# Peptides against a protein of PDB entry 4GMN: the designs that were tried, part 186

Target 1, 375 residues: chain A of PDB entry 4GMN
Amino acid sequence: RYANITLLALVTLASIGTDFQETLVKGNQGSRESPISAADEEWNGFDDADGDAMDVDQKSSSGEDQEEDYEEIDVKEDDEDDDDDSITSEMQADMERVVGADGTDDGDLEDLPTLRELIQTAVPQLIRLSNLPIDSDESLTIQSHALSALNNISWTISCLEFANGENANIHNAWYPTAKKIWRKTILPILEADSADLKLATQVTSLAWAVARVLHGETPTDGNPHRKFISLYHSSKQQAGGNSNSIEEPEDPFQGLGVKCIGVVGSLAHDPAPIEVNREVGVFLVTLLRQSNNVPPAEIVEALNQLFDIYGDEELACDKEVFWKDGFLKHLEEFLPKMRTLTKGIDKRTQPELRTRADEALLNLGRFVQYKKKHA

## One batch from the design tools (peptide; made by RFdiffusion4, then SolubleMPNN)

Design b2_p20_8_s1 (from b2_p20_8, 13 letters changed)
Fold by OpenDDE base, seed 1:
Structure b2_p20_8_s1 (fold): chain B 375 residues (1-375), chain A 20 residues (1-20)
Amino acid sequence: as target 1 above (375 residues)
Amino acid sequence: VKKGVTERDLRLKEIDELEA
């Protein structure tokens, strides 16, 4: 009885976290690029004010598209307004406030009651449930559902803009909780050295969501970046042996390899220790060099992480890692390989992967050009 | 010109990261 109530509550919290994410994505579609497509932000560099915007003359070749008179099949959209009544009017009002909020610095969530209860009441219980002694299949199920709920909440919060002091109230409320998730949930599971790839995928997804907010302020205790690098390599060795591959997620960007790259990339941002940044930067550059054996989605993620980590020339990692370890040469040598890789992706069968690869290729060209001007 | 990370240096670091 208590277990079933706990499981139902965990499923409900995981659903609420997803519904918030979907609402945030829908709300942001009217303004800036989707928060998932924040990785699709055209890397503008630091614009030195000499706006030589390369006019990409899109010569629209006017292909005479023959107007095939597609009979307007009046698909009655049965607007089954499946009003997925999962989002309460209070949750919607909180999301509308978050999307429009000039955040106050005080970490006060008085105006965001649903988000406040998620962070202050629900998350501490989920952390407790994720740390239960594993002694039964029931305790494993509870842990998995607690991790799923923590993942969905953490991903939703990680899709908020926190740059330039935006949403500072939410950031300040989340920050200590995110560090608690890291220290109490993520680290103990990573240290348990479980051969369970499902659990490893869940904890890595959660770690990425948490690290997308904490960046280089993520606790470095126990060198978690090395554990995720080791997990990346271990996952590749296992996938090569047993044809009982855990169903590679239909979405190439949901793979364990992509998640490992996303975690370690996020951990390497300023103010991360320079040696952590170096180890991660070398790992990412090594993936580009070995690109013939690396899934395209992992290459896209590794590129985006490299742009984010080394985009700012004022950061210590630019001088002490990027230039010192000669990363520009590796990026420049990778540019023709990236063009070949991107052209090899079928737009018809993998449209999203192709779009994100085209963007990463564009950004790589710009990034290489930028770094050459600032050499 | 500080010597950039060579292919050998990248592989050695990758191995050292796997063995650590």
Scores: peptide ipSAE 0.005, ipTM 0.415, DockQ to the pose 0.019
Fold by OpenDDE base, seed 5:
Structure b2_p20_8_s1 (fold): chain B 375 residues (1-375), chain A 20 residues (1-20)
Amino acid sequence: as target 1 above (375 residues)
Amino acid sequence: VKKGVTERDLRLKEIDELEA
């Protein structure tokens, strides 16, 4: 009875975190005329005013337009008005305020009472529940649901813009809590050395969400980047031996390998210790060198992380790692491989993976050109 | 550079599986 009530409360908190997230996406799509998927921003480089647009001669091979008459399958949308009363009017009002708030920098969420209670009241309990002694299947279930709720909340908050002091109140309220999640939930689970790939996937997803906000300010105690790199390699070794269908997630980007790359990439941002940055940068560049044996989604994520880490030439990691360790050569040598990889993705069967690979290829070309100008 | 949509590992599917 108490377990079922706790589980229901955890599911409800996970749902609230999801619904909050969907509403943020919808609200941010409403303010930006185009649903700019967080994928579709071309890396424009730094705006050096010298607009030498290289004409990419797209030779239009005129493939014959066979108009296949797609019969309109009249899918009757049964408008089941599932009044999903899950999104309280108070949550919607908080969401509308988050999208519109020129936040005061006080870290007080006076105007965001639902988000305040989520961060200040719910998250500390979820951290406690994620740290219960595992002595039963019930305690494992509670931990899993607590991690799920923490994941959804953390992902939601990680999708807020915090650049230029935007949402500073939310950032300031979340920042100490995010560090607490890292130290109290993520690190202990990573240190327990569990062979449970489900738990490892859960904690890695949560770690990514948290690291997307904390970046290089994520606590470096115990070298967590090495644990995630080790987990990446371990996951590849296990997948090669037991073809036990861990159902490859239908989404290529939901894979544990992608999540590990996302975490370590996020951890390597300034002001991360230069040795953490180097170890991560070498790991990512090594994936590109070994790309023949790496899933395309992991290559896309590794490229995006490399662009985000080494995009700014004013950062110490540009001189001390990128240039010193000769990363430009590896990126340039990878360009023709990336073109082949991207062209090998079927647009019909994997449209998202193809789109994100086309973008990553474009950005790789631009990034290599940028770095060659600033050499 | 659009930060690749780090897929919100929204356990929507796990929520949907628990609500079903």
Scores: peptide ipSAE 0.019, ipTM 0.612, DockQ to the pose 0.021; fails the geometry check
Fold by OpenDDE base, seed 2:
Structure b2_p20_8_s1 (fold): chain B 375 residues (1-375), chain A 20 residues (1-20)
Amino acid sequence: as target 1 above (375 residues)
Amino acid sequence: VKKGVTERDLRLKEIDELEA
């Protein structure tokens, strides 16, 4: 009875965390491109004021449009407007305020009561539930649902813009809580060294969401980047042996490998210790060198992490890692492989993977050119 | 990069499957 009420409350909190994002995305579509679209921005390098616009002559080859008469299968999208009335009017009003909030420097969430209660009341309980002793299938289920709710909330917050002091009040409220999730939920699970791949996937998902806000300020206690690198390698060894039962997620970007790359990449951002940055950078560059045995989605994520980590020449990691360890050569040598990889992805069967690979290829070309100019 | 969207869609489906 108490367990079922706890599970229902955890499912409800996980739903609220997702609905909160959908509402953020819908609210932000009215004023700015969605935080999802801002993430698809082409890497423009560092704004060097000497933007000599290389006119890439797009030779418009007028390919003759063969009108292949695709019979419009009238898939009636029954817009069953399932008015999932789960989005409270208070949540919607909080989202409208997040989009409209001039950066009030006060880390007070007085104007954001729903978000305040999620961060201050719900998350501390979820952290507690995720740390229960596992002594039964019921306690394991509670942990899984608590991790689910923490992930949805953490991902939602990680989709807010915090650059240039945007949403500073939310950032300041979330930051100590994110560190608490890391220290109290993520690290203990990673230290337990469980053979449970489901639990490992859930904790890695949560770790990525948290690390997307904390970046290089993520607690380095116990070298968590090495644990995620080890988890990456272990996941590949398990997939090679038991071809039958690990349902690879239908979405290639949901794979544990992608999540591990996302975590370690985020952990390596400034102000991460140079040794952490180096170990992660070497790991990512090694994936590119071994690309023949690496899923395309992991290559895309590894490239994006490399651009995010080493895109700024003012950072200590540029001189101390990128140039010292000769990463430019490896990226340049990878360009022709990336072109082949990207062209090998079918646009019809894997449109998202193809789009993200085309973007990563474009950004790789630009990044290599940028780094060659600043050598 | 749309890094975070994907993890939610799976968990929405897992929640919807638990509520059904």
Scores: peptide ipSAE 0.017, ipTM 0.601, DockQ to the pose 0.020; fails the geometry check
Fold by OpenDDE base, seed 3:
Structure b2_p20_8_s1 (fold): chain B 375 residues (1-375), chain A 20 residues (1-20)
Amino acid sequence: as target 1 above (375 residues)
Amino acid sequence: VKKGVTERDLRLKEIDELEA
């Protein structure tokens, strides 16, 4: 009885976290920033104004206008008021406030009561439930649902803008809680070294969401980047043996490999220790060298992480890692491989993967040109 | 330039050997 109520509450919290994310996505769709990958932003290298426009003469092939008669399929707007009763009116009002909040400097979540309750009341209980000793199928189920709820809440918060002091009240409330999730939930599960790929995927997804907010300020205790690199390699070895059981996620970007890359990339940002940055940077560049055996989605994520880590020349990692370890040469040598890889993705069968690969290819060209100018 | 590439190629081999 109590277990079923706890499970229902955990499922409800996980649903709330998803619906909250979807509401943020829908609210932010008014601003063109797709909340999925912050990497869909065109890498606007510093506007050095003097770039001569190479006139690429696109020869206008006059394809004949076949007037295909657009039958106006009167798509009846069935206003199915799907009263998705999952989002409380208070949660929707909190989301509208988060999306609409001009940066009112009131460092208290007083105006965001639902988000405050999620961070202050729900998350500490979810952390406790994720740390239960696994001694029964019931404890495994509780842990999985607690991790799902923590994942959805953490992802939703990681889709908020924080870079310019935006949402500083939410950031300040979340930051100590995110560190607590890392130390109390993520690290103990990673240290248990369970052969459970489902649990590994759940904890890695949560770790990515948490690391997207904490970046290089993520606790470095026990070298967690090496644990995620090891998990990446272990996941590839297991996938090669049992062709039957890894339902490749329908979304290529939901794979454990992509999640591992996203975590370690996020961990390597400034102010991460230079040796952590180096180990991650080398891992990411090694994936590009081995690209013939790496899924395209992992290459896209590895490129985006490399741009984010090494995009700023004022950072210590630019001089001490990027230039010192000769990363530019390997990025330049990878350009023709990336063009071939991207062109090999079918736009009809994998439109999202193709779009993100086209963007990553464009950004790779720009990044290589920028770094050559600043050499 | 040449020294950085050789140190990198060594570190990439050391990591490739640790990851293998």
Scores: peptide ipSAE 0.007, ipTM 0.413, DockQ to the pose 0.019

Design b2_p20_8_s2 (from b2_p20_8, 10 letters changed)
Fold by OpenDDE base, seed 3:
Structure b2_p20_8_s2 (fold): chain B 375 residues (1-375), chain A 20 residues (1-20)
Amino acid sequence: as target 1 above (375 residues)
Amino acid sequence: VKKGRTKRDERLEKIRELEE
C-alpha cells in the first residue's frame, strides 16, 4: 500500500515535470516570436555550372491497376477525452506566472506556490529516495522513479531563460537545490561505479539538466567531468560487444553518449577552472577527429558545446585553451567531414537529426570564419 | 561582448522522456 502510493506520487511528479516542460517550451516559443526582421542578405548562390544530364531510361513497367476496394473502416474516434488532469489548476496558474512574470530579484517564490513546493518539499524527498540503500528490487524501483522525477523537474527548470536576470527568483531558489542534487544524488551514484547502463543513463540525464543551469559553477569536487568522460568511453566499449540487444533509443539525442557530452560541455563553461575546460575541450575536439566512429547526434552535441564554450573571445578559456591548444585548426579540418556526415543523414528517416546537423554545419562555418577574423 | 555569430536556435531539446 505505501509503496504503491509512493510510486503513484513519483509517477505523478514525473508527469508534472514533463507537462511543466511542455508548457514552458510553448510559453517561451510564444515570447520569442518577436519578428526577426528578414534581413534579406542575398546569399549569392554558388553557380553550380556542370549540367551533366544523365539520360536514365524511363522503363515503362505497366503494373496492373488492381482496384483493391479498401473498405473504409469507420474508426469511430471515441474521443475519450482522458482529461489526464495531471496539471492542477494551481500548477497551470504557476506556469502562466513563470511565462509572464518579470522576475522579481528577491529569490522568493511566494507568487509561485506549486513551484515552491516542488523545489522546497518534493525535491528534498526525491533526493532522499534516490539515495536509499539498494537492498531490494523495490528500493531499485523507488530510486529509478525518484531519478525520473528529479530529471523531469530539473529539465523543466533548465528550459527557463535565466539570461540577463530573467526568472532570477526561480534561479535563486533552484540554485542551492541544484547543487544539492549534484552533491547528494549525482556524485554518490557516479562514485558507486555501477555497471547498470539504465541507472547511468538516468543519472547522466539528471546531471545534464542540472549542469545546464549551474554551468561552470557546478561543483568540481572529485573531478566529475572525468567521471562522465570515463562513462562515455565505458558505454562505447559495452555497446560494441552487445550491438544486437541494446535497443538504441529511438531518439538519437537520448543516447548516453549525447548526454555525457552535454554534461561535460556544460561543466566546462566559464567560470569553470581552466584545466577542467581544457580536459573537456580536448575530449570534444578528439571526438571530431575520430568522427568516423562517433554517432552523428554526438557530433552535433559536441559542436554545439564547443560553440557555447569558446564563442566569447573575452573569456580566459579563449586564450588559454582554444588558441593555445590549436582548436581552430581541428574545427577547420572537420568542416569537410561535417559536410559529408550531414549529407549522409537521410531527411526522410531522420528529419530531426538532419535538421540539427544542417544547423551545426552552418554554425561551424560561421564559427571558423569568426575565429579567423579574431585571430 | 563580441560573441561568435552562431544561430543556435535554443530549440529546447524536448527531452520527451515520455516514459510510456
Scores: peptide ipSAE 0.043, ipTM 0.686, DockQ to the pose 0.033
Fold by OpenDDE base, seed 2:
Structure b2_p20_8_s2 (fold): chain B 375 residues (1-375), chain A 20 residues (1-20)
Amino acid sequence: as target 1 above (375 residues)
Amino acid sequence: VKKGRTKRDERLEKIRELEE
């Protein structure tokens, strides 16, 4: 009984976290639809050529097609409008306030009661549930659902802008909780060295969401960047050996490899230790050099991480790593390979991957030109 | 600070300009 109520509460918290993310993304996407001005290029009409339609009289032989009465299985689309009524009116009001909050109100989540209760009351319980001893399939299920809820909440919060002191109240409330998730949930699971790739994927997704807010202020204890790099390599070795293809997620950006790159990239941002930055930077540049065996989505993520880490010439990592280790040469040599890779992605079957690859290619060209001017 | 403005940074700036 208590386990089922806990499970239901965890599923509900995971749904709430997803819907909250979707509402934030939709609120921010309503702003992103710059109308692609359809340039009405007047397709000038090609001229009159009179070509004689030859009258090929092919006689219709009336074959008696037997109407096999395919019983239309009236698949009632039960539009189960699963009105997942998980978004309370209070959550919508909190979302509207987060989007509309002119940064004047001092750091109390008084105006964000649902988000406050989520961070202060729910998340500490989820951390406890994710760190229970695994002694049964039930305890493993509870851990998985607690990780899913923490993941969705952490991703949602990581989609907020915190640059320039924006949402500072939310950042200040989340920051100690994010460090607690890292130390009490992520590190213990990562240290247990489980062969469970599902658990590894869940914890890596959560680690990425947390690291997108903490960046280089993520605790470096136990060198977690090396553990995620090791996990990246181990995941590639397992996929190559056993024909039990762990179903590569339909979304190429949800793969464990992409998630590992996202984590280690985020961990390498300023003020990360220069040696952590170097090890991650070398890992990312090595992926570009070995790109023939690397999925396109991982290349896109590795490029984005390299731009975010080394985009600021005033940071110590620019001089001590980027220039010192000769990363510009590797990026320049990768440009023609990236053009070929991007052109090889079918726009019809993988439109998102193609769009993100076209963007990463454009940014790579701009980034290389920028760095050459500031050499 | 001259950041190498990527199209990603231009998107983040446009998101901010639309949140203002």
Scores: peptide ipSAE 0.041, ipTM 0.682, DockQ to the pose 0.069
Fold by OpenDDE base, seed 1:
Structure b2_p20_8_s2 (fold): chain B 375 residues (1-375), chain A 20 residues (1-20)
Amino acid sequence: as target 1 above (375 residues)
Amino acid sequence: VKKGRTKRDERLEKIRELEE
């Protein structure tokens, strides 16, 4: 009984977090629709051709219409659907506020009740559930669902902009909770050295969502970047041996390799220790050098992480890592390989992968040109 | 359980930051 109620609650929390994320994505797409100026193409009205009304005199046969009394089966619409619409309406209202809010610097979420309850009430319970001793298939199922809910909530929050002090109230409320997820959920699971690739994929997805907000302020305890680099390499060794295809996710950007790259890239941002930045930067550049054996989605993610980490010339990592370790040369040498890789992606079968690769190629050209100008 | 998709449309912001 308690296990089933807990599972139902976890499924519901994971659903809410997914629907909130889908609403964020839709809201952010709507703001980028510049009003296509409806060019007033004058719809030239097609001329009314004078079709002759033939008077067909068809006789009124008085068929006795038997009034069959169709009993209106009063289908009681069970009012159970109204409660789901209310939650979606509150979530939509929170989303409209988040998109419009000049964030106050205080961690106050008074105006964001759904988000407040997710951060302050739901997440601490999910952290507790993710820390249960694994002694049964039921406890493993509870952990998996708790990780799924934490993942969806963390991804939703990571979809907000926090640059330049935007959404500072949400950032300040989330930041201590995100650090708690990292220390209490992510690190213990990474240290348990489980051969479970499903669990590894779940915790790595959560780690990426958390690290997308914490960046270089992510706790460095136990060198987590090295654990994710090791996990990346281990996942490649396992995929090459047993043709028990872990169903490669239909989305190439949902692969464990992409997630590992996303985590370590996020961990390497300023103010990360310069040696953490160097180890990650060398890992990412090494993927580009070995690109013949690397999935295109991982190359796209590795490029994007390199741009984000080394885009600012004022950061210590630019001088101490990017220039000192000669990364520009490796990026420039990779340009022709990236052009070949991108052209090799079928637009019909993998339209998103192609679009993201075309973009990463464009950005690589611009980034190399930028760095050459600032050398 | 729908897993939160990693698909942020981060795409157009990076293009803009590299154009400035």
Scores: peptide ipSAE 0.026, ipTM 0.659, DockQ to the pose 0.090
Fold by OpenDDE base, seed 5:
Structure b2_p20_8_s2 (fold): chain B 375 residues (1-375), chain A 20 residues (1-20)
Amino acid sequence: as target 1 above (375 residues)
Amino acid sequence: VKKGRTKRDERLEKIRELEE
């Protein structure tokens, strides 16, 4: 009885976190009328007024239209209208307010009662459930569901804009809770050194979501960046031995390697200790040097993290790490390899990976040019 | 449930970078 109620509550909390994320996705797509084509999204973190459009001569190879008559397999989707009214009118109203609210600096989520209850009531219980002694398959299931719920809530909050004082009330309410998740859930699981790749993937996903809000203010106790770098390397050694059993997630960006890169990249942002930044930067640049043995999705994430970390020349890490450790040379030497890698991705079979690789290639070219002008 | 960086998270980050 208690187990089933606990599991149902955890599944419900995980669902709420997902539905909240999806509604925020739809709300942000609705307010911005033009679907910014994923191709037109450029990194503009440098105010370079010199719009020298590199005319990439798109040689239109007229491939002949072979009309392959794909037989329309009429998969009758039985519209089971499971009216899963999972989103209450109150949750929907809170989601609409989060998308539309001029962020009042009042740390009181008075106008966001559902989000308040998620942060103040649900998350502390989920943290407790994630720390249960593992003595049964039931306790493992509870931990997994608690981590899933924490992940979904944390990802949803990490998708909010907190720049320029936007959503400051939510940020201020979440910040101490995010640090609590880090210290009480993430660190203990990472320290337990479990060979469970599923648990490692769950905790790394949660760590990324939390670190996307905390950035360089993420607690550095016990050098968590080194634990995630070690986990990255360990995951590669295990995958290389057992080619059969880890179904690579259908989405290449959901891999443990990508998640490890995302965590350590986020941890390396200012005001991270300069040595943490250096160790992460060296790790990321080393992936680019070893790109022949690195999945394309991990290269894309490593590039994005390098742009985010070193895009601002005013930051201490630009002078003390980027320039001092000669990262520009490695990025420039990687540019032709990235072009080859990107061209090798089939647009038909992996459209998202290709789009993100084309974008990361464009941004790499711009970033290298920017850094050369500011040398 | 997408458990990692979503296509939205990437769009939001870039849109923020475009608005700065």
Scores: peptide ipSAE 0.020, ipTM 0.646, DockQ to the pose 0.079; fails the geometry check

